# Ledger of designs, part 131: peptides against a protein of PDB entry 4ASU

Target 1, 270 residues: chain A of PDB entry 4ASU
Amino acid sequence: ATLKDITRRLKSIKNIQKITKSMKMVAAAKYARAERELKPARVYGVGSLALYEKADIKTPEDKKKHLIIGVSSDRGLCGAIHSSVAKQMKSEAANLAAAGKEVKIIGVGDKIRSILHRTHSDQFLVTFKEVGRRPPTFGDASVIALELLNSGYEFDEGSIIFNRFRSVISYKTEEKPIFSLDTISSAESMSIYDDIDADVLRNYQEYSLANIIYYSLKESTTSEQSARMTAMDNASKNASEMIDKLTLTFNRTRQAVITKELIEIISGAA
Target 2, 83 residues: chain B of PDB entry 4ASU
Amino acid sequence: FTFASPTQVFFNSANVRQVDVPTQTGAFGILAAHVPTLQVLRPGLVVVHAEDGTTSKYFVSSGSVTVNADSSVQLLAEEAVTL

## One batch from the design tools (peptide; made by RFdiffusion4, then SolubleMPNN)

Design b2_p16_6_s1 (from b2_p16_6, 8 letters changed)
Fold by OpenDDE base, seed 5:
Structure b2_p16_6_s1 (fold): chain B 270 residues (1-270), chain C 83 residues (1-83), chain A 16 residues (1-16)
Amino acid sequence: as target 1 above (270 residues)
Amino acid sequence: as target 2 above (83 residues)
Amino acid sequence: SELAEARERLRALLAA
């Protein structure tokens, strides 16, 4: 490689490093906010899920309609955030299909669709786009919940799959249950809940769905920002190492060029 | 007793004496060993009676309240503010 | 845009 080529490459990598450092800082700021907002969101979301855990709601085996909601975002450069969710969605879909269940999929975030479109396009009900530009709000979750409930797909049970935040360096792809109104109303374990009006139960279910979606979005966002921060840090370090290597190569090449020129001058071959 | 909004936690697995909640079917007081129930909140006042005798008031918007068989309660409001 | 190109290059770097 010529000195010019090395210089060009150095300049390019240095520019990339500037970008990765900037993105790291942005991700760090978003992560800090997301982590703060996740604390109450987790209490809220876990609280909403408490009914399902305590009531031990079971779906009869003859019920075959299953909904999978994958929660991610539109934005890349965050490590395995999207692929982890997609992988679990695929696994769950395959398992359910093997069990004779009908599976439909909702993608929250465009990246889910991008990964699963070729293999699961026929199973997608809807994909929600424009996720990840701003922190998710309860309003956003409510919109998603409403769209799901109005989709006309009468699922019996479902699974929401998202990345649960553990730490700045760790997340885990998790699955939480979603139940239809009919499943909840017909569950034997719900008999202990006294005189639940049908309208009340319907409204309750709407909140429950919105709550869990909101929770999943907050977990996902925090995980994503953390992962992005880590990815950008790694990229910056890799760039730094490449810069160092190329700088050494540049210096060696420069010396060789100078030596060659000197020899040519001395020998009169120039 | 857990009382939270999406953005704020007021009580997290706390022991309280009584919680008065506004529901669409009417306001009711949740005591220890209350019958399991599911309710939807209407805009109104939540009053929490702590074991120490302290009473706290909150305004809540819409949401849900769950009373489980194990006496755990989840009060989840879309919006809530301390009064 | 230079930014779009930079992002593509960044993706390539991260995939490596």
Scores: peptide ipSAE 0.081, ipTM 0.897, DockQ to the pose 0.015
Fold by OpenDDE base, seed 2:
Structure b2_p16_6_s1 (fold): chain B 270 residues (1-270), chain C 83 residues (1-83), chain A 16 residues (1-16)
Amino acid sequence: as target 1 above (270 residues)
Amino acid sequence: as target 2 above (83 residues)
Amino acid sequence: SELAEARERLRALLAA
């Protein structure tokens, strides 16, 4: 490689490093906010899931319609955030299909569709776009919940798949159940709640769905920002190492060129 | 007893004496070992009676309240403010 | 755009 080539590469990598450092800083700021907002959201969301854990709601085997909701975002450069969710969605879909269930998919965030469109296009009901530009609000979750409830797809049971935040360096893809109104109303374990009006139960379920979606969005956002921050940090470090290597190569090459020129001058060859 | 909104936690697995909640069917008090129930909140006052005799008041918009068989309670309001 | 190209290069670097 010529000195010119090395210089060009150095310039390019230095520019990339500047970009990655900037992106790291932005991700760090967004992470800090997301983590702060996740604390109450987790209590809220886990509280909403408590009924399902305690009531042990079972879906009859003759019910075959299953909904998978994958939660991520539209934004890239965040490591394995999207692929992790997609992988678990694929696994769940395959398992359900093997069990004779009908599977439909909802993607929250465009990246889910981008990954799964070729293999699962026919199973997609809807993809929600414009996710990840701003922190998710309960209003956003409510919109998603409402659209799902009004979609006309009468699922029996569902799974919401998202990345749960563990720490700045760790997330885990998890699945939580969602149930249709009919499934909840017919569940034997719900008999202890038998004095509940149908309208109350319907409204309750609407809140429950919105709550769970909101929770998943907050977990996903925090996980995504932390992962992006880590990815950008790693990229910056890698760039730094490459800059060091290329700088050494440049210096060596420069010395060699100078030496050659000196020899040519001394020898009278040029 | 857990009482939270999407943005704020008021109680997290706390022991309380009684919680008065505004529901669509009317206000009712949740005592220790209350029968399991699901209700939807209407805009109104939540009053939490602590075991030490202190009371706290909150205004809530909408949401849900769950009383489980194990006596755990989840009060989840869309919006809530301390009074 | 230069930005689009930079993003692509960044993706390549992150994939490596």
Scores: peptide ipSAE 0.049, ipTM 0.888, DockQ to the pose 0.015
Fold by OpenDDE base, seed 3:
Structure b2_p16_6_s1 (fold): chain B 270 residues (1-270), chain C 83 residues (1-83), chain A 16 residues (1-16)
Amino acid sequence: as target 1 above (270 residues)
Amino acid sequence: as target 2 above (83 residues)
Amino acid sequence: SELAEARERLRALLAA
C-alpha cells in the first residue's frame, strides 16, 4: 500500500471514530431518559398483564390464528437488538406453523421488515415506520393498538416480542401474550369475574393492548439506546486500534520510502 | 393495590383499606375481598383510603381497573394527578 | 539539478 492509500484509510477511520463517539453521546442521553421513563412504564405495563397471569387464560387448541408483534425500531447501529427480536419471531413463527397455526406478523419499526421481508413477506400485515426517533408515548401505543384492531385480521391469540431492559449492558428478548376479545370472553377462567358488560370488556381489552404495546416500546427503547451506546463504544475502540495499526504501518512505510530515496541518491541513480 | 399511569406510579402492591373509583357503569368502592371484576374508568375522582386512616384523592382520565380473585387490584389510568 | 531535486524531495519527506 502506498503512503497515500494508508493516509486515506486513516482519514476514513478517524472520521468514523468521530461519528461513533458522537453517536455514543447521543445514545447515552437517550438512554438516561429512557431508563427514567421505563420505571413507571414497567409498573403500568406489568399491571396490565396481571389479569392474564391471574386468570390463566388459555386459548383453545382448535383456534389457529396467531399474531406476532415484533417490537424494535427504524434505526440501526445498535448491536443485536433487531436481529434478536427477528430471531425469536422466526422461531415462534416456525413453532406455530409446525403446530398447524396460521401466523401473521406485525412489525413495529422498519428494521423488522428489513430482516424478515425475504422469508416472511406474505405473513406481514403491517409495518409501523418512524419508530425510534422520539421516545414512544402512550398515544403512539394507542395508535398501534387501534391499527392492529382495525387490521381486519381476527387473531385468537398473539405474542408481542421485544427486548426487555435488564441493565446498561444487558437486555433479554421476551414474549408477552396478547388475546383477542373473543378469546377473553370465552375463557372459562373469566367466569369468576362478575358480570362484565360486553362493551366494557371490549374497551378494557383495547386499553390492555395499548398498555402492553406501550410497555414493550419503553422496554425496547431503553434496551436499544443502551445497546447503541455499547456498540458505539466498541466501534470507537476498534477504530482506535485500527488507527494505531495503520499509523505504525504508515511510519514503517515512510521509513522504507526514505531509505529507498537515500539509496538512490547515494548510488547516483538519481 | 397498584395504581399507576404510564408516567407515574402512585401505589405499587400496597395494602389499602378501600379505593373508590369512577367507572363507566358508576362509581364503586373496592374493599377487602371484593368480588373479581373488570371496569373501565371514566374521568373522575379516585379516593384511596389507607389502612392508617389517611385518605388521598386523585383525578383520573380513562383507563381500567381490575379486581382479581386474590384481592389484588390494578388501577391503570391513562392520566392521573394528585389532588 | 537532479541531485538538488532529490535532496529537496527528501527534505520534504523528512519534514511530513
Scores: peptide ipSAE 0.025, ipTM 0.832, DockQ to the pose 0.005
Fold by OpenDDE base, seed 1:
Order: structure tokens, then C-alpha cells, then sequence
Structure b2_p16_6_s1 (fold): chain B 270 residues (1-270), chain C 83 residues (1-83), chain A 16 residues (1-16)
């Protein structure tokens, strides 16, 4: 490589390093906020899931319609955040299909659609875009919940798949159950709950779904920002190593050029 | 007893004597060993009576309340403020 | 195109 080529490459990598460092700082700030906001959201979301755990709601085997909600975002450069969710979705879809279930998919965030479009396009009901630019709010979750409930797809049960935050260096892709109003209302285990009005139960289920979606969004956001921060840090380190290597190459090449020029001068060739 | 909004936790797995909640069908008090029920909140006052005799008041918007067979209670409000 | 190229370079760096 010529000195000019090396210089151009060095400049390019240095610019990339500046970008990755900047993105790391932005991700760090967003992560700090997300982590703070996740604390109450987790209590809130886990509280909502308590009913399903305690009531042990079961879907009859003859019911075949299953909904998978994958939770991610529109934004890239965050390691395996999107692919992890997609992988779990694929696995779940395959297992359900093998069990004779009909599977439909909802993607929260455009990246899920991007990954699964080729293999699962026919199974997608809807993809929610514009996810990840701002921290998710309960309002956002409510919109998603309402859209799902008004979609016209009469699922029996479902799964919401998202990345649960564990630490700054770890997340776990997890699945939580969702149930249709009909499944809840017909569950034998619900008989212990006294005189529940049908309208009350409907409204309750709407809140429950919104709550679970909100929880999943908050877990996903925290995981994503942490993963992005790590990815940008790794990129910055890789850039640094490459800069060091190229700098050494530049110095060696420069010395060689100087030596050649000196020889040419001495020989009268220049 | 758990009482939370999406942005704030007021009680987390706490033991309380009584919780008064405003529901769509009317206000009722949740005592120890209350029968299992599901209700939807209406805007109004929540009153928490602690075991030590202290009383806390909150204003809530919409939400849900669950009383389970194991006496656990989840009060989940979309918005809640301390009074 | 410049932005696309930059993104590609960044992706390559992340993959290394």
C-alpha cells in the first residue's frame, strides 16, 4: 500500500472511532435512564403477570390459534439483541407448528420484520414501527395492546418474547404467556374469582395486556442500550488496534520511501 | 400487597391491614383473606391501612386490582399520586 | 451513499 492509501485508511478509521465513541456515550446516557425507569416497570409488570401464574390458566389442547409477539426496536448496532429475539421466535413457531398449532406473529420494532420477512412473511399480522427513538411509555404499550385486540385475529393464547435485562453485560431472551379474553373467561381455575362482570373482565384483560407489553418494552430497551454501549466500546477498541497497526505500517513505509528517494538522489536518477 | 404505577412503586409485597379501592362497580375494602376477585379501577381515592395503624391516601386514575386465593393483592394504577 | 458506506464500514468493524 502507498503512503497515501495508508493515510486515507487511517483517517477513515479514526473518523469511525470518533463516531463509535460518541455513540457509546449516547447509549450510556440512555442506558442509565432506562435502568432507572425499569425498576418500577418491573414491579408493575411482574405484578400483572401474577394472576396468570397463580390462577394457572391453561389453554385446551383443541385450541389451535397461537400469537407470538416479538419485542425489539427499529435501531441497529446493538449486538445480538434483535437476532436473539428472532431466534427464540423461530424456535417457538417451529415447536407450535409441530404441535399442530396455527401461528401468527406480531413484531414490535422493524428489525424483527427485517430478520423474519423471508421465512415467516405469511405469518405476520402487523409490525409496529418507530420503536426505540424515545423511551417507551405506557401510552405506547396501550396503543400496541389496543391494536392487537382490535386486529380481528382471534387467538386462543400467545407468547410475548423479549430480552430481559440482567446486568450491563447480560440479558436473557424470555417468553411470557398472553391469553385471550375467551381463554381467561373459560378457564376452570378462574371459577374461584367471584362474580366478575363480563365488561369488567374485558377491561381488566386490556390493562393486563398493556401492562405486560409495557414491561417487555422496558426490559427490551434497557437490554438494548446496554448491548449498544458494549458494541460501541468493542468497535472503538477494534478501531484503536487497527490504528496502531496501520501507524506502524505507515512509519515503515515512510522510511522505505525516504530511503528510496535518497538512493535516487545519490545515484542521480532523480 | 403490591401497589404500583408504571413509573412508581408505593408498596412491594407488603403486609397491610386493609386497602380501600375505588372500582367501576363501587368502592370496597380489601381485608386479610378477602375472597378472590378482579376489578377495574375508577378515578378516586385509595386508602392503605398499615398494620402499625398508619394510613396513607392516594389518588389513582384507571387500572386494575387483583385479589388472589393466597391473599396476595396487586393494585396496578396507570397513574397514582400520594396525598 | 456516503452514509451507507460509513454504516458498512462500521458493521465490518463491529464484526471483527
Amino acid sequence: as target 1 above (270 residues)
Amino acid sequence: as target 2 above (83 residues)
Amino acid sequence: SELAEARERLRALLAA
Scores: peptide ipSAE 0.078, ipTM 0.888, DockQ to the pose 0.014

Design b2_p16_6_s2 (from b2_p16_6, 8 letters changed)
Fold by OpenDDE base, seed 4:
Structure b2_p16_6_s2 (fold): chain B 270 residues (1-270), chain C 83 residues (1-83), chain A 16 residues (1-16)
Amino acid sequence: as target 1 above (270 residues)
Amino acid sequence: as target 2 above (83 residues)
Amino acid sequence: DEKEKAIEELNKLLAS
């Protein structure tokens, strides 16, 4: 490589490193906010899931319609955040299909669609885009919940798959259950609850769905930002290493050029 | 007893004497060993009676309340503020 | 978007 080539590459990598460092800082700021906002959201979300856990809601085997909601975002450059969700979605879809279930998919965030469109396009009901630019709000979750409920797909049960935040360096892809109004209404385990008005139960389920979606979004966001921060840090370090290597190469090449020029001068070949 | 909004936690697995909640079907008090039930919140006043006799008041918008067989209670409001 | 392109370029450069 010529000195010009090396110089060009060095400049390019240095510029990229500046970008990755900047992105790291942005991700760090977003992570800090997300983590702070996750604390109450987790209590809220876990509280919403308490009924399903305590009541041990079961879906009859003859009920075959299953909805998978994958929660991620539109934004890339965050390590395995999207692929982990997609992987679990694929696994779940395959398992359900093997069990004779009908599977439909909703993607929260465009990256889910990007990963799964080739293999699972026919199973997608809708993909929610414009996710990840700003922190998710309960309003956002409500919109998603409402659109889901109005989609016309009458699922029996579902799975919401998202990355649960563990620490700044760790997340875990998890699945939480979603149940239709019919499923929850007909569940034997619900018999211990007082006679509940159908309208009340419907509204309750609407809130429950919104709550769970909101929770998943908050977990996902926190996980994503932490992962992005790490990814950008790694990218910056990799760039630094490359810069060092290229710098050494540049120096060696420069010396060689100088030597060559000296020889040419001495020999009169120039 | 858990009482939270999406953005704030007021009670987390706390022991309380009584919680008064505004529901669409009417306000009711949740006492110890209350029968399991599901309700939807209407905008109104939540009153939490602590075991020590203290009373806290909150305004809530919408949401849900769950009383489980194990006496656990989840009060989840879309919005809630301390009064 | 521009940032993503830059990272892609970085990945290419690092892989070469």
Scores: peptide ipSAE 0.023, ipTM 0.893, DockQ to the pose 0.013
Fold by OpenDDE base, seed 3:
Structure b2_p16_6_s2 (fold): chain B 270 residues (1-270), chain C 83 residues (1-83), chain A 16 residues (1-16)
Amino acid sequence: as target 1 above (270 residues)
Amino acid sequence: as target 2 above (83 residues)
Amino acid sequence: DEKEKAIEELNKLLAS
């Protein structure tokens, strides 16, 4: 490579490093907030899931409609956040299909759609965009829940797939169940719950869905910001190393050029 | 007994004597070994009676309350404030 | 354009 080529590359990498450092700082700030807000959200969300866990809701085998909700965001440059969710979604979809179930997909965040568009486009019901720029609110979750319920797809059972925050350096893609009103209403295990009015149960289920979505969004957001922070840090370090290497190469190349020129001068060669 | 909103936790797996909740079907008290039930909240007063005899009051908006067979209770309000 | 190139380069850095 010529000196000009090396210089151009150096400049490019240095500029990228500035960007990654800046993004790291932004991600760090967002992470701090997300982590703080996740604490109550987790209690709230886990509380909402308690019924389904304790009641051990089972979907009859003859029920074939399954909904997969993948939760991520619109924003990239956060490591494997999106691909992890997508991978789990693909796996789940394949397993369900193999079991003879009909699978539909909802993507929360545009990145899910981006990854799965080619292979699973026909299975998508809707993709929610404009996710990830601001912290998710319960209102946001409610909107998503409502849209889902009004989508016209009468699923029997579903799963919400998201990245659960473990630590600043770790997240885990997890799945939580969602159930239709009909499935809950018909579940034998629900018989122990006394005198549940149908309207009450409907409203309850709506809240449950919103609660779970909200929880998943908060987990996802925290995981994403943490992952982005890490990714940007790594990128910055990688850039630094590359700059060092290229600088050495530049120096060596420069010396070689100088040497060549000197030889030409000494030899009288043009 | 768990009582939380999306943004705040008031009780997390706590032992309480009684919780009075405002539901759409009417206010009721949750005592020890209450029968399992599901209810939705209406705006109103929640009163938590602690084992030590202390009473705490909260105003809640919409939400849900679950009483499970194992006596666990989840009170999940969209909005809740201490009074 | 330059922006696209920068993004590509960034992706390379992230992948390394």
Scores: peptide ipSAE 0.024, ipTM 0.888, DockQ to the pose 0.014
Fold by OpenDDE base, seed 1:
Structure b2_p16_6_s2 (fold): chain B 270 residues (1-270), chain C 83 residues (1-83), chain A 16 residues (1-16)
Amino acid sequence: as target 1 above (270 residues)
Amino acid sequence: as target 2 above (83 residues)
Amino acid sequence: DEKEKAIEELNKLLAS
């Protein structure tokens, strides 16, 4: 490589490093906000899930329709955030299929569809796009919940798969259950909840679904921003290492050129 | 007793004496060891009676309230404000 | 979009 080539590459990598550093700062700011907003969202979401955990709602084995909701975003450059969700979705879908169940998929965020399009295109009911530019709101979750309920797919049970935020350096892909109105109403464990009006239960379920989706979005967003911050930091470090290597190569090449020129002068070789 | 909106937590696993909630079927008072129930909130006033006798009032828009067999209560409002 | 392209370029440069 000529000195000119090395110099050009150095300039390019330095520019990339500036971009990754900038992206890191942006991700850090978004992460800080997401973490603050996650605190109440977690209390809210966990509260919504409490019924299902305490009632130990079980779906009869003869029920075959299962819905998988994968939660991520449209934006890349965040490490394994999307692939982790997709991997668990694939695993769950395969297990359910092996058990003779019908599986349908909803993707929250375009990246889920991008990853699963080739292998699971026929199972997709809908993909929600334009996720990740703005922090998710309860309104957003309500829209998703409503579209799901109006999709015409009468699932018996389902699962929502998302990345739960653990720390700035850690997230865990988790699965939470979703139950249909019929499953909830027919569950033996729900018998202790006497005199529940059918309309009340329906409305309750709608809120529950929206709550869980909202919670999952907030967990996912926080995890994503944290992961992006880490990814950009790693990219910046990698760029720095490359700059160091290229600088060494530049210096060596420069010395070689100078030496060659000196030899040519001394030898009289025009 | 847990009382939260998507953006704010008012009570988190707190012990309270009584919670009055506005439900679609009418006003509902939740006392200690209340029977399990599920209700949907209507716009109205929530009154929380603390063990020390302090009373707090809130306005809620919509949401749900759950009383579980273990006496835990989750009041989840879409919007809530302190009055 | 420019940022994504830049990162892709970086990854190519690093692989190389």
Scores: peptide ipSAE 0.030, ipTM 0.887, DockQ to the pose 0.013; fails the geometry check
Fold by OpenDDE base, seed 5:
Structure b2_p16_6_s2 (fold): chain B 270 residues (1-270), chain C 83 residues (1-83), chain A 16 residues (1-16)
Amino acid sequence: as target 1 above (270 residues)
Amino acid sequence: as target 2 above (83 residues)
Amino acid sequence: DEKEKAIEELNKLLAS
């Protein structure tokens, strides 16, 4: 490599390092906010899931329609955040198919579609884009829930797959159940609950769906920002190491060039 | 008893004496060992009666309330404010 | 072209 080539590469890597440092700071700020907002969101979301856990709602075996919702975002450069969700979606889809279930997929965030489009395009119902630019709100979750309910796909049960935040260095891909109104209404375990008006139950289900989506978005966002912060930090460190290495190479190459030029002058080969 | 909005937690697995909630079918009081039920909230006042005799009032917009067989209660409001 | 190259290099840095 010529001195010019090394210099060009150095400049490029230095610029990248500036970008990664900037992105790290942005991710850090977003992470801090996300973590704060996750605290109440988790209580809220877990509270919403309490019914399904306590009532032990089961879908009859003869019901075959299953919906998988993968939750991530549109933005990359966040490590394995998207691939982890996609991997679990694939696994779940395969398991359900092997069990004779019909599987449809919804992606929250464009990255899910990007990963799964080639292999699962026929199973995709809809992809929700414009996720991740701003912190998710309950309104956003409600919109997604509404679109899902109005999609025309009459699923019996579903799975929402998202990254649960554990710490700044750890997340876990998890799955939570989603039940259709019909499944909830027909569940034997619901008999212990007093006479519930059909309209009330419908509204309740709508809230529940919005609640779990909101919760999943908050968990996902916090995990993503943390992962991005870590990824950008690692990239910055790698860039720094590469800069040091290239700088040494530059110095050595420069010395070699000078030596060669001196030899050419002395030998009269110039 | 858990009472939360998406952005704020008011009670988290707390023991309370009574919770009055505004539902679409009518306002009712949730006492200890209340029968399991599901309700949807209407805009109105939530009154929490603590075991120590203190009373707290909240305004809620919409949401849900769940009373489970194990006496756990989840009051989940879309929006809630302390009065 | 410069942006694409930068992204490619960034991806390399992230993968290492």
Scores: peptide ipSAE 0.024, ipTM 0.891, DockQ to the pose 0.014

